# Ledger of designs, part 21: peptides against a protein of PDB entry 3B8E

Target 1, 230 residues: chain A of PDB entry 3B8E
Amino acid sequence: PFLIFIIANIPLPLGTVTILCIDLGTDMVPAISLAYEQAESDIMKRQPRNPKTDKLVNEQLISMAYGQIGMIQALGGFFTYFVILAENGFLPIHLLGLRVNWDDRWINDVEDSYGQQWTYEQRKIVEFTCHTPFFVTIVVVQWADLVICKTRRNSVFQQGMKNKILIFGLFEETALAAFLSYCPGMGVALRMYPLKPTWWFCAFPYSLLIFVYDEVRKLIIRRRPGGWVE

## One batch from the design tools (peptide; aimed at target 1 S63 G67 Y213)

Design b1_p15_1_s3 (made by RFdiffusion4, then SolubleMPNN; from b1_p15_1, 10 letters changed)
Fold by OpenDDE base, seed 4:
Structure b1_p15_1_s3 (fold): chain B 230 residues (1-230), chain A 15 residues (1-15)
Amino acid sequence: as target 1 above (230 residues)
Amino acid sequence: DFLLRAILKGLLRLL
């Protein structure tokens, strides 16, 4: 989000406070819950990792985490961001290069895609209105991310949802996301304005896509061991 | 339509 903010010079999609709420709030308990996941049913049939040659974090894991899943998550967030801005009169093409004027408090006549002028205060309300749904979108796609992280090769349907701590983590992150989104005073304290409940559903296609993508990947790995997808 | 196309294009680039 921040890289695109700089490169495309668009209004800030996700605030620093919302990023901290993701990294320290909603993602922490789910990440810890993975330590309590049951071993995959085939783990004893696999050769032990060679600690001298096999890195814990390899290029394949980085490619999967950042290059594939992380990119889908980012697209989900940006989709929500662009929809909200479009609903407020700012089409995606008009946002390119707008950051400089958007963030200038002395410019009170920034035009939207329809020629409506926006004051600095109005623009910041819209920006902060984007931050909360972007945050919630990330939480919703994290549900899928957490579930797919349960296994490396086995389908989630084969592994099942037996990890009670992981289930608790999903509820906790969702409850925390709802609290941060709807608790009175969060607009002042965290610049997180309340979102319409419908915005929670904007992430669902991306969450489903992450899940389907990973299940297909795992299916390919199971059918063709040692392939480039592993 | 535009947003759907942008999503589809983004998704197709990831696939």
Scores: peptide ipSAE 0.009, ipTM 0.399, DockQ to the pose 0.072
OpenDDE base, seeds 1, 2, 3, 5: peptide ipSAE 0.029, 0.029, 0.025, 0.031; ipTM 0.652, 0.640, 0.574, 0.677; seeds 1, 2, 3, 5 fail the geometry check

Design b1_p15_1_s4 (made by RFdiffusion4, then SolubleMPNN; from b1_p15_1, 11 letters changed)
Fold by OpenDDE base, seed 3:
Structure b1_p15_1_s4 (fold): chain B 230 residues (1-230), chain A 15 residues (1-15)
Amino acid sequence: as target 1 above (230 residues)
Amino acid sequence: DELLKAILKGLELLK
């Protein structure tokens, strides 16, 4: 989100505080939970990793994390961002290059896509209104991401959901997201304004997409071992 | 951690 903010010069889609809440809040317990996952059924059929030649974090893992899953996560967040701004009169095409005027406190007549003028204060309210839904969208997409990370090759249906720590992590990150979104004072303290409950559902198609995509990927790997998809 | 630091630094530079 920050890269697109710079490149496209759009209003800030995800605030610094919300980024911190993701990295230090919602992601920690889920990530730790993966250490408690049961071994895949075929793990003993795999050769041991050579610590000198085989990196723990390899190009394939980076490609999956940043190039595939990370892109879908970003798309989910930006979809929510663009919908909120469009509902407030700013169409996506109008946001391109708008940041300079948007962030200028001395310009109080920035026009939306319909010719309505917005003061600096009004623009910042709309910007901060985007931060919480973007954050929640990431959390909802992370549900799918965490579940697919349980295995490398086996389907989640083959592995099952027996990891109690992972289940706890899903509840913890959701509860934390709800707390940060709706607790009184969070709008002032964290610039995370409360969101309509309907915004929680905006990410569901993307979570489903991630899940289906990874299950298909794993299916291909199982049918064609050693392929380019692995 | 480095990514977070880079993001924070980037945001500070834009102020």
Scores: peptide ipSAE 0.008, ipTM 0.353, DockQ to the pose 0.035
OpenDDE base, seeds 1, 2, 4, 5: peptide ipSAE 0.005, 0.000, 0.005, 0.000; ipTM 0.296, 0.270, 0.309, 0.321; seed 2 fails the geometry check

Design b1_p15_2 (made by RFdiffusion4)
Pose (drawn by RFdiffusion4):
Structure b1_p15_2 (pose): chain A 230 residues (1-230), chain P 15 residues (1-15)
Amino acid sequence: as target 1 above (230 residues)
Amino acid sequence: SIFSSILSVARSIAS
């Protein structure tokens, strides 16, 4: 968000005070939950994991979580950013502009007068909004992530999907997300009431592609065991 | 092919 927020002055889609509420507030119990996820094979069948080569974090990981999913997620919340403006003052070709606040009303876009009224407001579309819908969208994509990372080589199909803990926390996350999105008050130091019917399902189209994606690769990694690029 | 291409790109990004 902040990267694009510079390449094309298209208003702060994700907020800073908003970031410190996902890794340190949302994905919390899921990350923990992952730990309770059980085995994946006869483990005591493999040579000791060498320490110099086979690491913990590496390209294999980063490439598949920073340069792959981390992107597909990105669009999703970034897509919701537009809809959150679209059904309010959509600039899919417009936007791209510095939105000052000492001016008050003197400018706008797409047939409007947004000012002191819609200036304290002009931002209420990302502050109380956009950030929020983006926020939720991130959680919404985090679902399928917290299930495609549940396994490392087996389809969630012929593999246990019985992580009582994860499940009851996948909700304890998605729920908090709402309570943090409708919390009558603290919403001040935070975001605001989104349109439940849709101001949620925006990233929903995406969470899928995620689950659908890596699910194939795993099944790809298999049908071809020695594997290639996968 | 599509998956291999995407992973190649991903690896380039990771680099």

Design b1_p15_2_s1 (made by RFdiffusion4, then SolubleMPNN; from b1_p15_2, 11 letters changed)
Fold by OpenDDE base, seed 2:
Structure b1_p15_2_s1 (fold): chain B 230 residues (1-230), chain A 15 residues (1-15)
Amino acid sequence: as target 1 above (230 residues)
Amino acid sequence: DLIEEQMRLAREIAR
């Protein structure tokens, strides 16, 4: 999120403190839970052909998977961010390069995509309105991502939700999201304004799409072992 | 208006 903020010069989609909360509070327990996930039966039965090369390949694959998860989470968050801003008159294309004027408190006539002028205070309200939904969207996407990452080849329906640590992690991150979204004072302390319950569902179609895509991918892998889709 | 609704919610939570 921060890289896109710098490169595109868009209004800040997520506060730094909130990012830290994601890294330390939201992502840590789920990541640990994945480490304790039950091994996929087909992976465990596979003997390494070359222990050195296979270990390196596995580490690379894990690193790539975590990188992809992070990208998917960011995409989900930005989707929600752009939806909120678009609903308030700021189309994505109009946001490019707008940060300089957006953050200038002396400019009170920043125009949206429809010619409506926005004061500094109004702009900051809509900016801070994006922070909470962005965070919540990441959590919602994480639900799907964690389930997806549970197995490499087996369907989630076949493997089941047996890892108690994973389940605990899902509840913890959800509880944290609810706390940060609805606890009094979070708007002042973390620049996270309260969230309408409907915004929790904003990322669900996206999460579902990713989930379905992954299940289809895994189905193809099971039917064609050793294919390029793996 | 989303902004007004968010501010309303903020006031309600703060009470």
Scores: peptide ipSAE 0.021, ipTM 0.585, DockQ to the pose 0.013
OpenDDE base, seeds 1, 3, 4, 5: peptide ipSAE 0.019, 0.019, 0.021, 0.019; ipTM 0.621, 0.547, 0.640, 0.615; seeds 3, 4 fail the geometry check

Design b1_p15_2_s2 (made by RFdiffusion4, then SolubleMPNN; from b1_p15_2, 12 letters changed)
Fold by OpenDDE base, seed 1:
Structure b1_p15_2_s2 (fold): chain B 230 residues (1-230), chain A 15 residues (1-15)
Amino acid sequence: as target 1 above (230 residues)
Amino acid sequence: DELEEEARLARELAR
């Protein structure tokens, strides 16, 4: 996210508080994944040929997969960011290079894509309005991550969703998102502003994408045991 | 006060 911010010189898509919240949320996924490994029949039956090398290879592959998922999550967040700014008159192309003027408190006539002038205060409100939805988007995308973490090789359709840990993880992240978004005082305390109901749905295509991605990955693994995609 | 005003405006954006 920050790389795009720097390269494209767009208004800041994520705040410090939001980043911390994302970090907290992302730490849960590996923990849940590890908890579910014990329940997966294929892992329980699979002994590594070489415990050292096979473990390292597996860790590398897992890290790569989660890295890819993380990129998709970031894309989802940026999508939400662009949607919110577009709804407020700032089309994506107009945001490119706008940061310098956007962040200048002495410029109170920054024009949006439709010629409307925005004061510094108004711009900052819209900017911060993007931060919480970005986090929420990550949470919604992580719903898919939590579901897919239940298995390494098998489809989620084969395992079900009756694990208390999974439910707890989903609840915790969702509750945190709701709390930060809508609890009175959060806007004042953390500058985390509420979401339009429609902004919650911005993440859904990406959640689906993650789900499909993982199902395809697992399908490939099942069809080609020992492949690099594992 | 300023933060409250910002929060108010942000709530309006969320409608």
Scores: peptide ipSAE 0.312, ipTM 0.874, DockQ to the pose 0.013
OpenDDE base, seeds 2, 3, 4, 5: peptide ipSAE 0.195, 0.286, 0.290, 0.307; ipTM 0.813, 0.864, 0.870, 0.873

Design b1_p15_2_s3 (made by RFdiffusion4, then SolubleMPNN; from b1_p15_2, 11 letters changed)
Fold by OpenDDE base, seed 1:
Structure b1_p15_2_s3 (fold): chain B 230 residues (1-230), chain A 15 residues (1-15)
Amino acid sequence: as target 1 above (230 residues)
Amino acid sequence: DELAERMRLAREIAA
């Protein structure tokens, strides 16, 4: 996300607070769940299949899957960002290269795609209005990850503790997202402005995309056991 | 006043 911000010179899609919430909420829960899974798998030492090669392959596969899911999450966040800005008069094409003027406090007449002039304060409000939805989008997309984890055949026996941790984590993330989005004073304290309920739905296509992606991946693995996608 | 205006604008954007 930050790379696109730098390359495209668009208004900042993610704030520091939002990034911290993503890092502390989104990344920690999967990491903890994986750590517990590894600990349980180490305790449930079935006769080690070649423990070095199989562990490395599984770690690489998990890393690739999470990397791809992370990219889809980022795309979802950017989609939400572009939707919000477009609804406020800034079409995606107009945002390209706009950052310099956008971030300039002395320019109070930045025009949107329809010729409406925006003050610095107004621009910053709409920018910060995008930060919270980006986080919310990630949280909503992570719901799909929970569903995907539940549908894993081999994880059914390990699903008990992992599901509780994942469900608790997703609940915590969702509660945090709701708190940050709608709690009075959060706009003042953290510059996290309230979200339209409709913006929550911007993430749903990407949640579906992740679900479809994982099902397709699983299907490929089932049809080609030992393939590169495993 | 500035804060109130910011919050008003934020609510308008979020409406």
Scores: peptide ipSAE 0.091, ipTM 0.781, DockQ to the pose 0.012
OpenDDE base, seeds 2, 3, 4, 5: peptide ipSAE 0.023, 0.039, 0.018, 0.020; ipTM 0.665, 0.719, 0.594, 0.602; seed 5 fails the geometry check

Design b1_p15_2_s4 (made by RFdiffusion4, then SolubleMPNN; from b1_p15_2, 10 letters changed)
Fold by OpenDDE base, seed 2:
Structure b1_p15_2_s4 (fold): chain B 230 residues (1-230), chain A 15 residues (1-15)
Amino acid sequence: as target 1 above (230 residues)
Amino acid sequence: DELEKLLLEAREIAR
């Protein structure tokens, strides 16, 4: 998120403190939970062909998977960010390069995509309104990502949700999201304004698509072992 | 009234 903010010069989609909350509060327990996930029967039965090379390949695959998860989470967050700004009159194309004027408190006539002028205070309200939904969207996407990462080949329906640590992690991150979104004073302390309940559902279609895609991928892997889709 | 409150809060945060 921060890299896109710098490169595209768009209004800040997520505050630094909120990013820290994601890294330390939201992602930690789920990440640990994945380490304690129940072993896949199909993976555990396979002997490594070459212990040295296969370990390296597995580490690379794990690293790529975590990188992809982070990218998917960011994409989900940005989707919500752009939706909110678009609903407030700022189309994505118009946001490019707008940061300089957006952050200038002395410019009170920044125009949106429809020619409406926005004061500095109004812009900051909209910006801070984006912080909470961005965070919540990441949490909602994490639900799907954590579930799909539980197995490499087996369907979620086949493996089941038996890991109590994973379940606890999902509840913990959800509780944290609710706390940060609705606790009094979070707007002042973390620049996270209260979130309308409807925004919790904004990420669901995206999460569902990722879930379906992964299940289809796993189905293909099971039907065609050794394919490039692995 | 809610908008005014939000604006006041935004001003405090934006300082």
Scores: peptide ipSAE 0.019, ipTM 0.597, DockQ to the pose 0.013
OpenDDE base, seeds 1, 3, 4, 5: peptide ipSAE 0.022, 0.017, 0.019, 0.020; ipTM 0.646, 0.574, 0.601, 0.554; seeds 1, 5 fail the geometry check

Design b1_p15_3 (made by RFdiffusion4)
Pose (drawn by RFdiffusion4):
Structure b1_p15_3 (pose): chain A 230 residues (1-230), chain P 15 residues (1-15)
Amino acid sequence: as target 1 above (230 residues)
Amino acid sequence: SFVVNFVLAVVISLI
């Protein structure tokens, strides 16, 4: 968000005070939950994991979580950003502009008068909004992530999907997300009431592609065991 | 490998 927020002055899609509410507020229990996820094979069958080569974090990981999924998620929340403006003052070709606040009203876009009314408000579309829908969209993509990372080589199909803990926290996350999105008050130091019917399902189209994606690779990694690029 | 995964992710996102 902040990166694009510079390349094309298209208003702060994700908020800072909003970031400190996902890794440190949303994905919390899920990260924990992952730990309770059980085995994946006869483990005591493999040579001790060397320490110099086979690391914990590496390209294999980063490439598949920063340069792969981290992207598909990105569009999702970024897509919702537009819809959150679109059904309000969509600038899919417009937008791209510094939105000052000492001016008050004096400017707008796409047949409007947004000012002191819609200036305290001109932002209420990302503050109380956009950030929020983007926020929720990130959680919404985090579902399939917290299931495609549940396993490392087996389809969630012929593999246990019985992580009682994760499940009851995948909701204890998705729910908090709503309570943090409709919390009558603290919503001030935070975001605002989205349109439940859709101001949620925006990233939903995406969460899928995620689950659908890596699910194939796993099954790809298999059908071809020695594996290639995968 | 990173670049490949990135490109693929971009392609998939465009689709």

Design b1_p15_3_s1 (made by RFdiffusion4, then SolubleMPNN; from b1_p15_3, 13 letters changed)
Fold by OpenDDE base, seed 1:
Structure b1_p15_3_s1 (fold): chain B 230 residues (1-230), chain A 15 residues (1-15)
Amino acid sequence: as target 1 above (230 residues)
Amino acid sequence: LILKRLLEALELALK
């Protein structure tokens, strides 16, 4: 998000506070929960990693985490961001290069795509109104990410949802996201303004996409062991 | 207010 913010000079789509809430708040319990996941049925049929030749973090894992799933998550967040700004009069093309004027507190007549003038305070409210739904979008796509991380090769349908700690993690991150989004004073404290409940659904297609993508990936791995997708 | 300032400071430090 921050890279696109710099490159495209758009209003900040996700604040540092919201990033910290993701990394330290919503993602902690879910990540820990994976340690309690049941082993895949075929794990004892797999050869152990050779510590001399096999890296724990390989190019495939980096590609999957950052190049694939992470990009889909980012796209989900940006989709929500662009939708919110468009609903507030700022079309995506108009946001390009707008950052300089957007962040200038002395400019109180920044025009939207429809010629409506926005004060600095109004712009910041809209910006921070984007941060919360972006955050929630990340949480919603993290549901899929967490679920797909339960297994390396087996389908989630084969593995099932027996990990009670993972289920608790999903509820915890969702409850925390709701708390941070709707608790009075969060706009002042965390610059997280409340979002309409409809914004939660903006991430669902991307969450589903992540899930389907990984299930297809795993299916390919099961059908073609040793492929580049593994 | 303190939390806000801390968050602002943190935000500034992370920029």
Scores: peptide ipSAE 0.007, ipTM 0.344, DockQ to the pose 0.019
OpenDDE base, seeds 2, 3, 4, 5: peptide ipSAE 0.000, 0.006, 0.000, 0.000; ipTM 0.266, 0.367, 0.254, 0.341; seed 5 fails the geometry check

Design b1_p15_3_s2 (made by RFdiffusion4, then SolubleMPNN; from b1_p15_3, 13 letters changed)
Fold by OpenDDE base, seed 1:
Structure b1_p15_3_s2 (fold): chain B 230 residues (1-230), chain A 15 residues (1-15)
Amino acid sequence: as target 1 above (230 residues)
Amino acid sequence: MIEKAREEALKLALE
């Protein structure tokens, strides 16, 4: 998100505090929960990793984590960001290069896509209004990410949702997201303004996309073991 | 209500 912010010179889609809330708040418990996941049914039939030849982090894992899943997460966040800004009069094309004027406190007549002038304060309200929904979008997408990480090859439908700690993690991160989004004072304390309930749904297509994508991937792996998708 | 809360929060944050 920050790279696109710099490259496209758009208003900041996700604040530093919000990033910290993701990394330290919503990711920890879910990540720990994976340690308590039941082993896949075929785990004892798999050969142990050869520590001399097999890297723990390989190109495939990097491609999956950053190149695929991470990109889908980012797209989900930006989608939410663009929806919110569009609802406030700023179409995506108009945001390109707008950052300089957007962040200038002395410019109080920045025009939106419809010719409406926005004061610095109004712009910052809209900007900070994007941060919370972006965060929530990441959390919602992380639901799918966490669920798909339960297994390497087995479908989630085969593995089931028996890990109570993982379920707790999903509730915890969601509850934390709701708390940070709607608790009074969070706008002042964390610059996390409350979001419309409808904005939660902006993430759902991307969450579903991740889930479907991974299930298809796993299906391919099961049908063609040793393929490039593994 | 949300908009007013945002405005108030922003005023406080910009001080």
Scores: peptide ipSAE 0.027, ipTM 0.701, DockQ to the pose 0.015
OpenDDE base, seeds 2, 3, 4, 5: peptide ipSAE 0.025, 0.027, 0.026, 0.020; ipTM 0.655, 0.700, 0.693, 0.602

Design b1_p15_3_s3 (made by RFdiffusion4, then SolubleMPNN; from b1_p15_3, 14 letters changed)
Fold by OpenDDE base, seed 3:
Structure b1_p15_3_s3 (fold): chain B 230 residues (1-230), chain A 15 residues (1-15)
Amino acid sequence: as target 1 above (230 residues)
Amino acid sequence: LIEKRLEEALRLAKE
């Protein structure tokens, strides 16, 4: 989020506090839960790992975590961000370069895409209105991300959802997201304004996309063992 | 209640 904020000079899509909540709150328990995941059903059918050539964490795994999946998560968040701002009169193209004037408290007549003037306070309200749904979008996408990370080769349908710790992790991150979104005072304390319940569904297409993408990838791996996709 | 408050806030922000 910050990279796009800096490069495009757009209003801040996700606050620092919300990022900290993701890193320290929503991601910790789910990540730990993966350590308790049941072994894949075919693990004993595989040849032993060659410690000289095979790594526990390889470049492909890193690419999946920080490249492909990370980009989809970011896209989901920014989609929500742009939708909210567009609904409030700021079209995506108009946001480019707007940050300087947006963050200037002495400018109280910033125009939106339709010529409506916005005071500093009004602009900050809409900015903070973006933070919560962006955060929630990330959490919803993380559901799919966590589920697909359970296995490298087997389908989730083959592996099942037997890890109770993982289920607890999903519950925990969701509960935290709900708490931060709806608890009174969060707007002042964390600059996270209340969220319409409908915004929880905004990320569902992206979660589905990630899930389908990974299932297809795993299917290809099963059909072509040792391929470049593995 | 939260939804109503949000809608009100957004309305006020647009005025």
Scores: peptide ipSAE 0.015, ipTM 0.439, DockQ to the pose 0.017
OpenDDE base, seeds 1, 2, 4, 5: peptide ipSAE 0.016, 0.013, 0.016, 0.015; ipTM 0.452, 0.506, 0.430, 0.465; seeds 1, 4 fail the geometry check

Design b1_p15_3_s4 (made by RFdiffusion4, then SolubleMPNN; from b1_p15_3, 13 letters changed)
Fold by OpenDDE base, seed 5:
Order: sequence, then C-alpha cells, then structure tokens
Structure b1_p15_3_s4 (fold): chain B 230 residues (1-230), chain A 15 residues (1-15)
Amino acid sequence: as target 1 above (230 residues)
Amino acid sequence: LLLLRLLEALKLALE
C-alpha cells in the first residue's frame, strides 16, 4: 500500500496507526494460535529438513507470503479504497498525482471528478474514512489467510477446524477490529472514523479468492509431488 | 521499520 502511495502519488490509502493495529493488534493471537495446530496426517512421509541447505524461510515461502497472498490482500484493500473515494466523487484516474495538492493544507479548492471543490478538512475526513474500511478489509482477508496456514499440503477440509485457540483468535481479531472501528473517540485518538456495516462485505470476494487459490495450490501439490509449487 | 511507524504514529497523534 505504501509503495503505491509513493509511486502513484495518491492520497494515503492506509495510515500508520491502522498498520500498527494490524501488526500489534489483530495479528498477534491468530499467529500464536498456529503453534497449537495439529500435525498433518502425511508429516511422516516428508523428509527432515537439511539444516545446512534448507532454510526455514526459503524463496518459495517468501513468494507465497509476499508475492501471492500479500498481493491479493493489497488488492482487496485498494478495491475498498477506490470504491469509497469514487462514492465521494474521486474516480481512480483522478487520484493519480493528486497527493501533493491533497496534503497541502493551504489548498482548499481541490476539485473532484465532477468539479466539486473540497477543503483540506473535508479531504482529510474522506481520507481517514478510507483508513478504517481498508483496515477491516485486511482483517477479513486475514480470516482466509489464517485458515490456509493451518496446513502446508493437506486441504483444510481434511485437517478440519478443531483448533479452539485458532477459532478464538478469529473471534478476537474481529472483535478488536469492531472495537477500533466503532468505539467513541477512535476518530480523534487513532484517526479511525466509523464505517458503514456494508464495508465489511467488500473484502469477502478476495477472502474467498485467497481460500480457493490456496486449496487449488495444495491440490496440485498432492497430485504432483516435488513440483516447483511445493 | 516498526520504529519509524511508531514515531510517525506518535507524530500524528500529537498533531
């Protein structure tokens, strides 16, 4: 998100406070819950890691985490961002290069795609109105991300949802996201304005895409062991 | 990077 903010010079799609709420808030309990996941049924069919050649974090894992799943998550967030700005009169093409004027507090006549002028205060309200739905979008796609991380090779349907700590983590991160989004004073304290309940559903297609993509990947691995996808 | 994010968040909270 921040790279696109710099390269495209668009209004800030996700604030630093919202990023901290993800990294230190919503992701902590879910990540810990994975330590309690039951071993896969095929674990004894895998060779032990060679400590001299095999790293715990390899190129395949980095490609999966950042190059695939992370990119789908980012697309989900940006989709929500562009929809909100479009509903407020700023079409995606109009946002390119707009950051310089958007962030200038002395410019109070920034025009939207329809010729409406926006004051600095009005623009910042719209920007911060985007941050909370972007954050919530990340939480919704993280549901799928956490579930797919239960296994490396087996389907989630083979593994099941028996990890009670993981289920607790899903509820905890959702409850925390709702608290940060709707608690009075969060707009002042965290620059997180309340969102319409409908914005929670904007990420659902992307969450489903993550889940389906990983299940297809795992299916390919099971049918063709030793492939480059493993 | 985390430290920079914390500093930026603190700056924004103080403004």
Scores: peptide ipSAE 0.011, ipTM 0.469, DockQ to the pose 0.024
OpenDDE base, seeds 1, 2, 3, 4: peptide ipSAE 0.010, 0.000, 0.008, 0.006; ipTM 0.484, 0.274, 0.425, 0.346; seed 3 fails the geometry check

Design b1_p15_4 (made by RFdiffusion4)
Pose (drawn by RFdiffusion4):
Structure b1_p15_4 (pose): chain A 230 residues (1-230), chain P 15 residues (1-15)
Amino acid sequence: as target 1 above (230 residues)
Amino acid sequence: VTNVVINFVLALLFL
């Protein structure tokens, strides 16, 4: 968000005070939950994990979580950013502009008068909004993530999907997300009431591709055991 | 790096 927020002055899609509410507020219990996820094979069958080569965090990881999924998630929330403006003052070709606040009204876009009314408001489309829908969209993509990372080589199919803990936290996350999105009050120091019917399902089209994606690779990693690029 | 690039490109193509 902030990166694009510089390349093309298209208003702060994700908020800072909003970031400190996902890794430190949303994905919390899920990260914990992952720990309770059980085995994946006869483990006591493998040589001790060397320490100099086989690491914990590496390309194999980063590439598949920063340069792969981290992206597909990105579009999802970024896509919702537009819809959150679109059904309000969509600038899929417009937007790209510094939105000052000492001016008050004097400017706008796409047949409007947004000002002191829609200036305290002109932002109420990302503050109380956009950030929020983006926020939720990030949670919404985090579902399939917290299930495609549930396993490391087995289809969630022929593999236990019985992580009682994760499940009851995958909701204890998705729910908090709503309570943090409709919390009557703190919503001030935070975001605002989105349109439940759709101001949620925006990233939903994406969470899928995620689950659909890595699910194939796993099954790809298999059919071809020694494996290639995968 | 190459792996990252490949995965990135694939992700873009996938999208």

Design b1_p15_4_s1 (made by RFdiffusion4, then SolubleMPNN; from b1_p15_4, 11 letters changed)
Fold by OpenDDE base, seed 4:
Structure b1_p15_4_s1 (fold): chain B 230 residues (1-230), chain A 15 residues (1-15)
Amino acid sequence: as target 1 above (230 residues)
Amino acid sequence: KELLQKALEEALKFL
């Protein structure tokens, strides 16, 4: 998110407070819950990892986490961001390079894609209106991410949902996201304006995409062990 | 958090 904000000079898609709420709020309990996951059914059929050659965090894991899943998550968030801004008159192409004028409090005549002028205050309301749905989009996508992280190779359907701590984590992150999104005063305290409940569903296609993508990946690994997808 | 946010927002305005 922040890299695209700098490179494309677009209005801030995700606030610093929302990032902190993800990193310290919604991600912590789910991440800890993975320590309580049951071993995969085939773990005893695998050769032990060579501790001298096989890193716990290898290039493949980084590529999958940041290069694949993280990119799909970012795309989901940016999709929500662009939809909200488009609904408010700012088409994606018009946002390119707009940051400088957008963030200037002395410019009160920034035009949207339809020639409507926006004051600084109005622009900041729209920006902060984007932060909450972006945050919620990340949480909804994290449901799929957490579920796919249950296993390295086996399907989630093979592993099942027996980890009660993980289920609690999914509930906790969702409840926290709802609290941060709808609690009175969050717009003032955290600059997280309330979102329409319909915005929760905007992330579902991306959550499903992550889930399907990883299940297909795992299926390929099971059918072709030692492939580049592993 | 608010001070940090404000400081970061201000820093980002100068980026």
Scores: peptide ipSAE 0.009, ipTM 0.406, DockQ to the pose 0.022
OpenDDE base, seeds 1, 2, 3, 5: peptide ipSAE 0.005, 0.007, 0.006, 0.007; ipTM 0.358, 0.377, 0.379, 0.387; seed 3 fails the geometry check

